# Ledger of designs, part 54: peptides against a protein of PDB entry 3C66

Target 1, 189 residues: chain A of PDB entry 3C66
Amino acid sequence: KSWANLFEKNDFFFRYKFYLEITAYTRGSDEQHLKWSGLVESKVRLLVMKLEVLAGIKIAHPFTKPFESSYCCPTEDDYEMIQDKYGSHKTETALNALKLVTDENKEEESIKDAPKAYLSTMYIGLDFNIENKKEKVDIHIPCTEFVNLCRSFNEDYGDHKVFNLALRFVKGYDLPDEVFDENEKRPSK

## One batch from the design tools (peptide; made by RFdiffusion4, then SolubleMPNN)

Design b2_p15_1_s1 (from b2_p15_1, 9 letters changed)
Fold by OpenDDE base, seed 4:
Structure b2_p15_1_s1 (fold): chain B 189 residues (1-189), chain A 15 residues (1-15)
Amino acid sequence: as target 1 above (189 residues)
Amino acid sequence: MVIVDEKTHARIFLL
């Protein structure tokens, strides 16, 4: 099977038991988000390389396309909530309290001019070595290195009130709804 | 488990 077939969306979110999610957050302009998310996305390959060399990880396979979303984000507390709750099916329902920006509603005056939080999420599918299945794979180090790499690129990205980053290690059954089509069933436990 | 980086405020969610 060509590497190209591995990047097809159709089975990517069913193929692995575990995923690492990388979400770039921006509370600001679309232009600010494009710059920030573009930077983060450009560095994901380096994170993959760092994950692949971990003894417990057999495969770290990136999904090549980011998932894009945005919310009306009137307050800093809303922005913190988005960062706390996004990326897990268990917690994402809390975001229903916020207005999701869609192609259908983006031109509404109340949404168009509202403060927004933009999200770009990259996914890495993880396959673990059976021998190390009993060992806790510590992905904290490469994740921290990745954060530092992204934040150190430009001083402007040091403002966590505007730009932020989250890395979330999740099980396949706890992936956000956004990764599944309407006709797809979530992976079972 | 969630780790919030004290300097960057980045979040790392672990199992």
Scores: peptide ipSAE 0.769, ipTM 0.973, DockQ to the pose 0.855
Fold by OpenDDE base, seed 2:
Structure b2_p15_1_s1 (fold): chain B 189 residues (1-189), chain A 15 residues (1-15)
Amino acid sequence: as target 1 above (189 residues)
Amino acid sequence: MVIVDEKTHARIFLL
């Protein structure tokens, strides 16, 4: 049974207390986003490998499929807001001020030709060694290395006004609504 | 806590 079959959505977002979210952002064309997000996604396995060797991490399991979303993003301030607020249930309600692009509305004239921010998000479930609670797991190091790896691939990805990246360490109860089906209740505190 | 990289403008959110 391939690793892909082990990570059926069924209980992945309920299995772990902690998750690492990797979001690739593009304010530009869908083609630009496909290239950027594809690069980021291709490197996630290297991040997993770096996480697995940390003494405080028992398990680092990637969810195999990205989550895709896009917003109408008319200003740079809107793009900064998306990057600040996305990826946490506590803050994602701020994105309601922006127009989410959906299959139902994408052909509307006000949306079709509007500037857009595209998002692709990968998730890693984390299990920590309880006995090593005294060792502060510095997840910042492998995250920074991952950012540098993605950004160094092509000079075009140095334009942070177009291409950006975020890594977010979250608790299971603070996962975005996008990871749960309508019939699923988010984990409690 | 959020760390914004000064060169890349990438964001790292920690608990």
Scores: peptide ipSAE 0.726, ipTM 0.967, DockQ to the pose 0.846
Fold by OpenDDE base, seed 5:
Structure b2_p15_1_s1 (fold): chain B 189 residues (1-189), chain A 15 residues (1-15)
Amino acid sequence: as target 1 above (189 residues)
Amino acid sequence: MVIVDEKTHARIFLL
């Protein structure tokens, strides 16, 4: 069975207690986002390798498919809000103040020509060694190395007003709604 | 907890 067949979507977001989310942000064109997100996605395997060697991490499994979303983003403040609030069920409701671009509304003139923020999110499921629960697993180092790797690839990606990146360590019950189907119940605390 | 990189403005959210 190919690696792709082992990651049946159906239980991935229920399988782990913890996840690392990697989100590439672009406030610009779809073409700019395709290049930036494609670069970030191509490097996720290197982050997984760095996570797997941490003494406190038993398993780091990437979900192979990115989640794509976009918002109308008229201001820099809106772009900062998206980056602050996205990726957590506790905070994502703040994004309801922005217009989500959907297949149903993307052809509306007010949306078609509006400035947009594009988001591509990759997920890594994490299993920790229970015996090492006393040692705070520091994932900050591999996350910082990953950011530096992505940003150093091209000088154009140095403009944080256009291109940005976030890594979010979350509990399974705090995953965004986008990862669950309509009929799926969110994991309990 | 959120860490914002001063140079890149990348965000790292930790528990």
Scores: peptide ipSAE 0.770, ipTM 0.973, DockQ to the pose 0.849
Fold by OpenDDE base, seed 3:
Parts: sequence; C-alpha cells; structure tokens
Structure b2_p15_1_s1 (fold): chain B 189 residues (1-189), chain A 15 residues (1-15)
Amino acid sequence: as target 1 above (189 residues)
Amino acid sequence: MVIVDEKTHARIFLL
C-alpha cells in the first residue's frame, strides 16, 4: 500500500497535460485557515462533478492531499502579491521576496509573531477530448459557481482581506515547484 | 488572463 501511494503521487503531476489548482488563502490565524481551507477542500468533489459533465472534458481527477504553505505577510499588498503570483512556475519566483515559514524557522522571533498568509492548494488533473477541442470549454462557469458556493457558506468568509480563493488553469510544465520531489525533473514543454 | 470577481475578489486564471 505505501509503495502504491508513492507511485500514484509520482505519476499524478506527470500524467496530465493540464491541471486546475484551487487555492484557499487566509491572512489571519492558523485556526481561521483550518476552518476555511477545510470548507474549500470539502467542496472540491462538487467542482470535479461539474467539470466531468462539461463538453470537452474527458477526465477530471482530484489529487487527494492538499499542499500547505505559509508566508510572513506584513501588508495587504504582500497578500495581493501572493494571490497574484502563487501557483505558476513562471511567477512563483516573485514570492522569494517574502519569508517562507518552515518547520526550521517558525520559532524565530521575527517569524513567530509576524502576520501570516496561509495557503492550501488542491490539484485536479484534466484530460480533454480531442474532438471537442474546437468547443471552447468554459471552465469559468464551474469555477465561479465553486467560489460562490464557498463564500456563501458563512458570512465571515465574505471578508476578502482575510479569506480568499483562486482557481488557476495551468499546463503541466508550469506547475509550482512544490508538487515535484527534489529528484524529479519538471515536465518539458 | 486573470479574472477578479468584483464582489468576492476571488481570482480565476485562464490560459
């Protein structure tokens, strides 16, 4: 079972040409993030179901585990930058200007009490029907419905200064570095 | 292309 799970992980981010990333953002406490991200994660299966019935989508396969990260986020502008730049290999280098929180540094005085942005990211692998490539698959509709579903659940989640969402449609070669192990080579274009 | 929802400020990135 352990080996099968390892192989499934290693193959997932190489198996599809396209991915949809769902990121839950929280600028606040870890407790706030756990509630928000847990809600978003619980609704991903409904998004998958909506994607599967779209003309032109052959497969929508969710990865079962979220990717977790957090940054020191002293300003609202930093929070906007995180939301703009995260989730693409082309743009994620801009986040190097911020302090990534790690298990090694989380107890440092400059990090421990600093304002933080928390990120939880779910991935969906997508396979498209070749015959329907001419049909503009409007992924925007199910994505908007998903956002509305998550935001309408609790009034507190209406505060975009604390809680936010992003959905990013990416090619496999533009996935963030976080999805690959140190010894894995990024898919070529 | 990036779409920012005017009400929710959620971001949708399309190719």
Scores: peptide ipSAE 0.768, ipTM 0.973, DockQ to the pose 0.819

Design b2_p15_1_s2 (from b2_p15_1, 7 letters changed)
Fold by OpenDDE base, seed 3:
Parts: C-alpha cells; structure tokens; sequence
Structure b2_p15_1_s2 (fold): chain B 189 residues (1-189), chain A 15 residues (1-15)
C-alpha cells in the first residue's frame, strides 16, 4: 500500500498536460485557516463533478491531499502579491521576497508572532477530448459557481481581507515547485 | 488572463 501511494503521487503531476489548482488563502489564525480550507476542500468533489460533464473534458481527476504553505505577511499588499504570484512556476519566484514559514524557523521570534498568510492548494488533473477542441470549454463557469458556493456558506468568509480563493488553470510544465520531489525533473514544454 | 471578482476579490486564472 505505501509503495502504491508513492507511485500514484509521482505519476499524478506527470500524467496530465493540464491542471486546475484550487487555493484557499487565509490572512489570520491557523484556526481560521483550518475552517476555511476544510470547507473549500470539502467542496472540491462538486467542482470535479461539474468539470466531468463539460463537453470537451474527458477526465477530471483530483489529487487527494492538499499542499500546505504559509508566509510571513505583514501587509495587505503582501497578501495581494501572494494571491497574484502563487501557483505558477513562472511567477512563484516573486514570493522569495517573503519569509516562508518552515518547521525549522516557525519558533523564531521574528516569525512566531508575525502576521501570516496560510495557503492550502488542491490539484485536479485534466484530460481534454481532442475532437471537441473547437468547443470552447468554458471552465470559467464551474469555477465561478465553485467560488460562490464556498463564499456563501458563512458570512465570515465574505471578508476578502482575511479569506480568499483562487482557481488557476496551468500547464504541467508550469506547476509550482512544491508538487515535485527534490529528485524529480519538471515536465518539459 | 486573470479575472478578479469585484466584490470577493476571488481570482480565476485562465490560459
């Protein structure tokens, strides 16, 4: 079972040409993030179902585990930058200007009490029907419906200064570095 | 292309 799970992970981020990333953002407490991200994660299966019935989508396969990260986020501008730059290999280097929170540094005084942005990211692998390439697969519709579903669940989640959500459609070669192990080579263009 | 919802500031990134 352990080996099968390892192989499934290693193959997932190489198996598809396209991915949809769903990121829940929280600028606040870890407790706030756990509630928000848990809600978003619980609704991903509904997004998958909506994607699967679109003309032109052959497969929508969710990865079962979220990717978790957090940054020191002293300003609202930093929070906007995280939301703009995260989720693409082309843009994620801009986040190097922020302090990534790690298990090794989380107890440092400059990090422990600092304002934080928390990120939880779910991935969906997508396979498209070649015959329907002419059908403009409007992924925007199910993505917008998903945002509305998550935001309408609780009034507190309407505060975009604390809670936010992004959906990013990316090519496999532009996935964030976090999805690859240190010994894995990024897919070529 | 990036679509930002005017009220919620949710982001949808399309190719």
Amino acid sequence: as target 1 above (189 residues)
Amino acid sequence: MVIVHPETHARIFLL
Scores: peptide ipSAE 0.707, ipTM 0.965, DockQ to the pose 0.815
Fold by OpenDDE base, seed 5:
Structure b2_p15_1_s2 (fold): chain B 189 residues (1-189), chain A 15 residues (1-15)
Amino acid sequence: as target 1 above (189 residues)
Amino acid sequence: MVIVHPETHARIFLL
């Protein structure tokens, strides 16, 4: 990683009080995930455009790179747990019950051939207009439109047992550990 | 609050 990319990353996850996380999930092959996540990522710019026109949103700034992770996912219940718990510091500790696939362990026989859930996560930093705090900014509409856009692209993406999508609105202090370097202190409440 | 799509099980987490 260039020093410029490191500084840009570190500043991004401290710059905003709020973030929108977009996670594409695939329980299947790496090839299936590449197609699904690539589609989702290609549409994020359209979500940003829809967020920017909301009266309560001052800035919607996408982070340029996805975060990639994968877990051994032997059951459908495990896949549901990943989708429920991922993307929040408060809940991500529940994923410690699953085996995270890493560069160090991916060649282990028990991991190499195991069913996997793949995750690709995009982040949007959000700045809100303080004067409009009285108007509840409803980001549900653009989020729902985004889900429909991604799911309607191909009928195969309708199978929620394989392909899924989540959008999570989080505070900066509740971002997943993956966005911070080992030496970085999580933003305070 | 979490909203789950009834058919696709897509999730939207809101504060």
Scores: peptide ipSAE 0.688, ipTM 0.962, DockQ to the pose 0.815
Fold by OpenDDE base, seed 4:
Structure b2_p15_1_s2 (fold): chain B 189 residues (1-189), chain A 15 residues (1-15)
Amino acid sequence: as target 1 above (189 residues)
Amino acid sequence: MVIVHPETHARIFLL
């Protein structure tokens, strides 16, 4: 099977029991987000390399396409809420209190000129070594190194009120709804 | 478990 077949969306979010989500957040302009998310995305390969060498990780497989979303984000508290709640099916329902920007509504005057939080989310499927199943794989180190790498690239990215980053280790059944098509069922526990 | 970086407010969510 070619590596290309491994990148097909169709089974990626069903193939692994665990995923690492990398979300770049921007509360600002679309241009600011494109620069920030582009930087984060460009560094994901380095994170994958760091994950692959962990004794407990057999495979770290990136999904190549980011998931893009944006919300009307009037306040800093809303921005903190997005960062706290996004990326887990258990918590994402809290985001229903915010207006999701869609292709259908983006031209509405109330949305067009509103402050926005932009999100770009990358996914890494993780397969763990059975022998190390009892050992807690500490992904904290490579995740922290990744954050530092992204933040240190440009001083402007140090402003957490505008630019932020989250890494979330999730189970496949707790992936956000965005990764599944309407006809797809979430993985079972 | 969630770890929030004190300076950057970057979040790391662990199981």
Scores: peptide ipSAE 0.706, ipTM 0.965, DockQ to the pose 0.830
Fold by OpenDDE base, seed 2:
Formats: structure tokens, sequence, C-alpha cells
Structure b2_p15_1_s2 (fold): chain B 189 residues (1-189), chain A 15 residues (1-15)
């Protein structure tokens, strides 16, 4: 069975108790986002490799497809809010104050020409060797190295007003709604 | 806990 079959959505978002989310943000053009998110996505395999060698991590399994979304983002404060609130079911409801861009509304005059924030999110499922000692696993180091790797690729990506990056460690029950189908129930605590 | 990198403004959210 090819690695590709292991990366089918199937039960991926139910399989692990913990996930690492990697989100590339762009407040600019779709072309700018394509370049930035493509770079970030191309480096995720290196992050996985760094996670797998940590003594406390038994499995670091990437989901191969990014999740894509975009919001009307008229202000810098809105962009900060997106970066603060996205990626957690507990906080994502705050994004309801913003206009989500959809295939149904993207041609509306008020949306078509509006400033936008684009999001591309990659997921890594995590299994720890010792569940009771998971808090002793310092994933901050490989995450910081990953950020530095992505940001150092091009000087243009140093403009945090346009390009940003977040890594979020979440529990399975706190995954964003986007990862579940309408007929799927999110994991319980 | 959230850590915002002072130079890059990247965010790292840890439990």
Amino acid sequence: as target 1 above (189 residues)
Amino acid sequence: MVIVHPETHARIFLL
C-alpha cells in the first residue's frame, strides 16, 4: 500500500490524541500566498523528520493535503485576530465576525476587490511514547527551527504584515471544524 | 501558551 493511501483523510483526525498544525498566512494576493504556502508546505517533511527523532515522540504522521481558507481582512487588527483565533475549535468562533470567502460569494463586488487573508494549514498527527510524560517533550525547538527555515528562504517573507506562520499544538477534540465532514462528529474529551 | 517570535512575529502555540 503506497504512502498515499495512509494519507487519505479516512480516520486521520480521529487517530491521534494530539496534532501539530502548521498555518501559512498571507494578507495580500493569491499569487503571494501560493508562493509562501508552497514554500511552507515543501518544508513540512523536514519538521516531521525532526519530530520523529525526539525520544518522547513515537509517531509524527503528516496529513498530505493542505486545508485552504480565506477571509476578507480589511485591517491589520483583523489579520492579528485571524492569527490568534484560527486553528482551535475553542477560539475559531471569533472568526465569524469576519467574512469567509467561499465559491458562492467570491464574485460579490464587496468581496472580490476586498483585502484578503489567505490561510493554508498542514496537520501532523502525534503519538507520544509515554502519555504521562508528553509535557516533557520539548517540541518548541523543532518548531522554532522550522519557522527560521521558512522565514530565511526569502527576505520578502520577513514582512510580517503580509506573510506569517503559526504552529499550534492541539488536542484532537479541539481541532478546527474544517477537518471534519458534515456527517462526522468531532472527538470527545 | 503562545510564543510570538519578536523578530518574525511567528506564533507557536503550546499546551
Scores: peptide ipSAE 0.528, ipTM 0.935, DockQ to the pose 0.874

Design b2_p15_1_s3 (from b2_p15_1, 10 letters changed)
Fold by OpenDDE base, seed 2:
Structure b2_p15_1_s3 (fold): chain B 189 residues (1-189), chain A 15 residues (1-15)
Amino acid sequence: as target 1 above (189 residues)
Amino acid sequence: MVYIDEKTHARIFLE
């Protein structure tokens, strides 16, 4: 119930009907990704603040831990596919066509030196004001401001072949598998 | 019910 509890995984991904996913993508080096994702993550609090003041949003709670993943990404088309398919349970199976980098396989000769796409994802749980049925919510405004803020920080981040940033609005039942433990059941519709 | 447009439901790629 306390904010402290929200920063633990516990039931965060079961608590809300809606989530905003913020994913920083990097097709390049680990160092490049560390800088890019670190910047994005550092600005999430500002986005939360902007969301909270929207009349239609009752609650915007960030999950403070980023989710990290990386794939062998030999082509630009693969990179585009990752950006298109990641972040939704209904589409994430398409990523099975790519080799997921894990602690177990990262030292394999075919993986360790391969081109990679790195992903860091932050989540914000959203609760909307439903008392006013006529309330309209457009989160594009604060989201656009957030993207602009991140992109404008460094000229290098203008290279979309390397650095990308996406925000996805998803329902709880469509969250990626990564947010759930093996013993947890995905929320139903 | 709060109105959320179709654009919000999809991935927002603002780049």
Scores: peptide ipSAE 0.028, ipTM 0.684, DockQ to the pose 0.153; fails the geometry check
Fold by OpenDDE base, seed 4:
Structure b2_p15_1_s3 (fold): chain B 189 residues (1-189), chain A 15 residues (1-15)
Amino acid sequence: as target 1 above (189 residues)
Amino acid sequence: MVYIDEKTHARIFLE
């Protein structure tokens, strides 16, 4: 399928056994995050290209819409916790300790001016070649190259106190809740 | 069968 077919959510998060999550983190201003996440998002196609040429990967399809979220993040420890726990259903419940910023609460006095961590996450669905010969696929290499690419574009992005970038390989049953609608059931193992 | 390297299960951070 072409990228154009993936503009809509449809069954994207049920279609693959494996997904690669690309999350841009920013603890700072919305403007800072827009620049950082925009850069990361603009480079995702390059990562897809690198994944596609791996012999063990049959398909690498990006979901075109980024998932956006933000949390009140008063401390650096909170920021580290977000980076550690986000992206997996197994661990994301830990984020409940933080205040999720929503359209409903963003204007509250306690939230409006609070320090925030912003998250933008892109997803790539992965399908692997099944052969009689067992093969190992290491996507760590192209992922590392991608991170280096993004970080190298601006010296400011080297400040890990503000800007972070993580790539996480996850199985469909362990995708974060954010990718599913209220009426959708999480995929089984 | 294709096996995914165990390292891919971890978050990738470059610092």
Scores: peptide ipSAE 0.030, ipTM 0.681, DockQ to the pose 0.127
Fold by OpenDDE base, seed 3:
Parts: structure tokens; sequence; C-alpha cells
Structure b2_p15_1_s3 (fold): chain B 189 residues (1-189), chain A 15 residues (1-15)
């Protein structure tokens, strides 16, 4: 199969047992998020390159498009809750306590001018070259380098009250609902 | 350090 075909959504979220989620968080303006998420997205290919050369990783394949969401986020505690609960099917239901901003409700007066948290998530499918499961693969170094690269770009990105970046290792059956269409069944354990 | 095996779930918060 050609490499080009693998970049389509088609079966990307069914192809791998493991995924690395890269989420850029912004509690601020849309403009702030566009800059922050754009920067993070622009560096993902560098992370992929670093992951590919690790002995225990057979494939590190990025999904080319980000997943976007935003929530009404009136408090800092809400912002921390989003960061804690997002990215896993097991915990994402906790986000139902917050108002999801949609195209249908974004013009409502209670939502339009409310403080918001913006999320942009990139996915990397992972295939490991570990047959006996005894060998450990350490991705801490390339992930740390990636985060440092993003954070060091602008001093403003050091403000964790506004800008955050998280990397989550997730199994296919625990991917967030956002990656699946309504007619798709999530992978089983 | 993040070590990955089939049972590992890792959430990485780095600054």
Amino acid sequence: as target 1 above (189 residues)
Amino acid sequence: MVYIDEKTHARIFLE
C-alpha cells in the first residue's frame, strides 16, 4: 500500500493498537489558540522523525488533520479538569459538565462572550517492534525535546494559565469519541 | 521517564 493512502482517515484509527495524542490547550482568545496550536502542529513532524528512529518503534504515523474543540471555561479549575479528563474515552464523559461550543450554539449570548478553552489534538499511530513485551520503549526524550521546542518559541507560551501542551499515550479502544464517525464502532479491547 | 509496553498508559505533562 502506498504511503499516501495511509494519511486518509479511512482506517487510521483502526489500524494501530496504540496512539500518541498531542493536544494544545488555550484558555484565552481564538487568536492566541491559532498561534499556539499552529506552532505545535508545525513541530509534530519533527517528533515523528525522532520517534521513528527509536529501536522499539516500527512505525510512527501522523494523522494529518487536527481535531478541534472548545468549551466554555469560566474558571481555572475547569481548565485543569479539561486537561485531566480529555483524551480518553474512560474519562471524557466528565467534560459533559461543561458546555461544548458548537456551530449551533456559538452565537448564543451566554456562549459568545464567555471565557473559553480551545483544544487542538494531533494523533500519531504507533506500531512497536516488541514481540515479548519485556522490552521497554522510552519515548520521554523525544517528547521532552518536542515540548521544549514548542515552549521556547515565544516567552508568552510559558504562561500555563493560558497555554498548555499534553502528550497522552492511548490504546485504540480508549480513543476519544471525536475520532469516530456516528456509524463507526470503536475498536474492542 | 515514560516506558511503553502493551499495558502502559502514559500521560505526559512536560514544561
Scores: peptide ipSAE 0.035, ipTM 0.686, DockQ to the pose 0.119; fails the geometry check
Fold by OpenDDE base, seed 5:
Structure b2_p15_1_s3 (fold): chain B 189 residues (1-189), chain A 15 residues (1-15)
Amino acid sequence: as target 1 above (189 residues)
Amino acid sequence: MVYIDEKTHARIFLE
């Protein structure tokens, strides 16, 4: 168990069959997002600890760097769509309907002052004890506790119109494109 | 085979 070896991307997104995605969403200001996502990110280690003690989980290793993205998000429906579609290769193409904010376009007049949704995503690689066929693993409990922990930090984070937090269990072959380099092929099923 | 709750296969939101 060496988290130090996972500080760099390297083969992290090829190493595990399963991943847990933790995404902090903010439809508001960059400042709001920095506070919210920073809080969430600071608590990820606690989630890892709770996952590691589950008998059915052999390994829970966090990737230490968040993935950052932001979209022009003019409506609440758009914000809901982002939360629904983001985090899976199967559905992420729906996000193409929205304008991705990039360093190249962030100063454009149509983007600079537009309402935005900010996303910060942390990843945990998971390995399960497959040999124990009778063991039931339910990560819903620690995940829910994690969400409650983050939401309870400040009453303002209870505003779901602005702040959201979602966890998604995904297989390696269904990871979003953002985790792979252009020259990398996503894992097979 | 390890049983994983089906709810984890989708996004988990605060209820």
Scores: peptide ipSAE 0.030, ipTM 0.685, DockQ to the pose 0.135

Design b2_p15_1_s4 (from b2_p15_1, 11 letters changed)
Fold by OpenDDE base, seed 4:
Structure b2_p15_1_s4 (fold): chain B 189 residues (1-189), chain A 15 residues (1-15)
Amino acid sequence: as target 1 above (189 residues)
Amino acid sequence: MVIVDEKTKARIFLE
């Protein structure tokens, strides 16, 4: 299989049992988010490289296109909730309490000028070595290094009230709904 | 398991 096939959605979200999600959050302007998410996205390749050298990881394949979403985010508590609940099918239903910004509603006056949280999510499919299947692979170190790399790039990105980052290790059956088309069934356990 | 970085408030969710 060519690397090119990994860049297409195809069966990417069915191919692996495990995924690492990288979500860049911005509570601010679209311009702020574009800069922040662009930075995070530009560094994902470095994270992949760090994951690939872990003994327990056979393959780390990035899905190259980010998933973009935004919510009306009136309060800091809402922003914290988004960061806590997003990225897992188990918890994402909590976000139903917030207004998702869509192409259909973005021009509504109540939404257009509302404070927003922007999300850009990158996915890495993970294949583990059989020999280490019984062992817990610690991806904490490369994840922490990635966070530090992104946050240290610009002092402005140190303001966690505006800019934040999350990395989430998830099983394929617990991927967010956003990665599946309407006609696709989520992977089973 | 959720790890919150004390400095950055970044979140790392691990099983």
Scores: peptide ipSAE 0.640, ipTM 0.952, DockQ to the pose 0.857
Fold by OpenDDE base, seed 3:
Structure b2_p15_1_s4 (fold): chain B 189 residues (1-189), chain A 15 residues (1-15)
Amino acid sequence: as target 1 above (189 residues)
Amino acid sequence: MVIVDEKTKARIFLE
């Protein structure tokens, strides 16, 4: 079972040319993030269903587990930067200016009580129909519907200073480093 | 291309 799970993960991030990333952001408590990210994750299957029926999309396959990370986030500008730069290998290096929270450092005085931004990211692998390449697949519509669905669920989730979402369409070679193991080589262009 | 929803401030990144 452990080997099967490992192979499934390895195959997933090398199997598709394109991915859609859904990231739930929370600048607040861990409890707030658990509720927000849990809601977003629970709705991903509805997004998949909407993607699958689009002309030009052959497959929309969700990865079953979220990727979790958190940063020390002392300012609103830092929170904006995280939302702008996260989710692409090309831009994620900008986040090196912030302190990543890890199991090893979470108890340090400078980190323990610091304001934090929490991130939960879901991935959908996409395969497009070659015959419909001429058809503009407008994934903006289902993405916008998904955002509205999540934001309208609870009044508290309307506060973008605390809760936010991003959806990012990326190529396999531009996936964040977090999806690959240390011994795995990133897909080439 | 980055689209920011004016109401929610959600971001949609498209190629």
Scores: peptide ipSAE 0.625, ipTM 0.950, DockQ to the pose 0.835
Fold by OpenDDE base, seed 5:
Structure b2_p15_1_s4 (fold): chain B 189 residues (1-189), chain A 15 residues (1-15)
Amino acid sequence: as target 1 above (189 residues)
Amino acid sequence: MVIVDEKTKARIFLE
């Protein structure tokens, strides 16, 4: 990573109090994930546009690069756990029960041919209008529309045993560890 | 609050 990219990343994840995380999940092949995540990522700009027109949202700023991760995922229950626990600092420790695939371990015999869950996560920084703070901003509608858009694109993406999608509204202090460098301190509450 | 779409099993986590 270039210094410029590092500073840009660090600034982004400290700039906003709130974030929307969009995670594409695939329990299958890397090729399947590439297609699915690529589709989801290509549609994020449409979600941003829908968020920006909400009266309570001042800014919806997408981070340009996805975060990629994968886990050994031998069971459907493991896949559900990943989808339930990923994306929040409060819950991500549950993922320690699974084997994270890394460049260092991906060639190990126990990992190389193991069933995997692939994750691609996009982040949107959110700034809300203070004047409208009394008004409950309902981002559920644009999120649901986004899900429907992605799922309806190809019939194959209707198989929730393989392809899944999650959107998570999170506070800056509850962002996953992946967005911070080892030497960075999480934003305070 | 977690909303799960029953058809697609997509998860939406909102405060």
Scores: peptide ipSAE 0.448, ipTM 0.908, DockQ to the pose 0.858
Fold by OpenDDE base, seed 2:
Structure b2_p15_1_s4 (fold): chain B 189 residues (1-189), chain A 15 residues (1-15)
Amino acid sequence: as target 1 above (189 residues)
Amino acid sequence: MVIVDEKTKARIFLE
């Protein structure tokens, strides 16, 4: 499919065996998150460009729309757990211990004024230039450069208690449930 | 699964 077709969900999350997830985390206000996630999202194209020129990467295609979620996050430990468990189908069930903020419940007194963690996640589909399963691709350099680029934009983003950024390499069958519709079956191994 | 952050250097081993 053409690049333009990747702007819609269509079969994006079925097309690749591998994905890179870019998640901006904010434990603070929605305004803080809007600024932080907006910055991260604005820089994703630069990461794509850096990935595309790696010899081991044949294709790096971004899904252009972020996935948004938020949780009641009363403690720092909860915030650490979110960062640890989010982004993988294998581990995301642990997040059920936290209250997911929804349009239906956001006005409840117990939720409205509660401390929250906000998440914005971008996805990049990856196709690799490998001849055999023993080949290795090192993407730590472009990923680290991306993180540094985002963090260095504002000194406030150095506060890891509030702002965090993670890049997670995930197989298609281990994508979070959020990327699939109710009528879609997740890819198999 | 590989996580890349300020503390992590990720090397991907493909299956």
Scores: peptide ipSAE 0.049, ipTM 0.738, DockQ to the pose 0.191

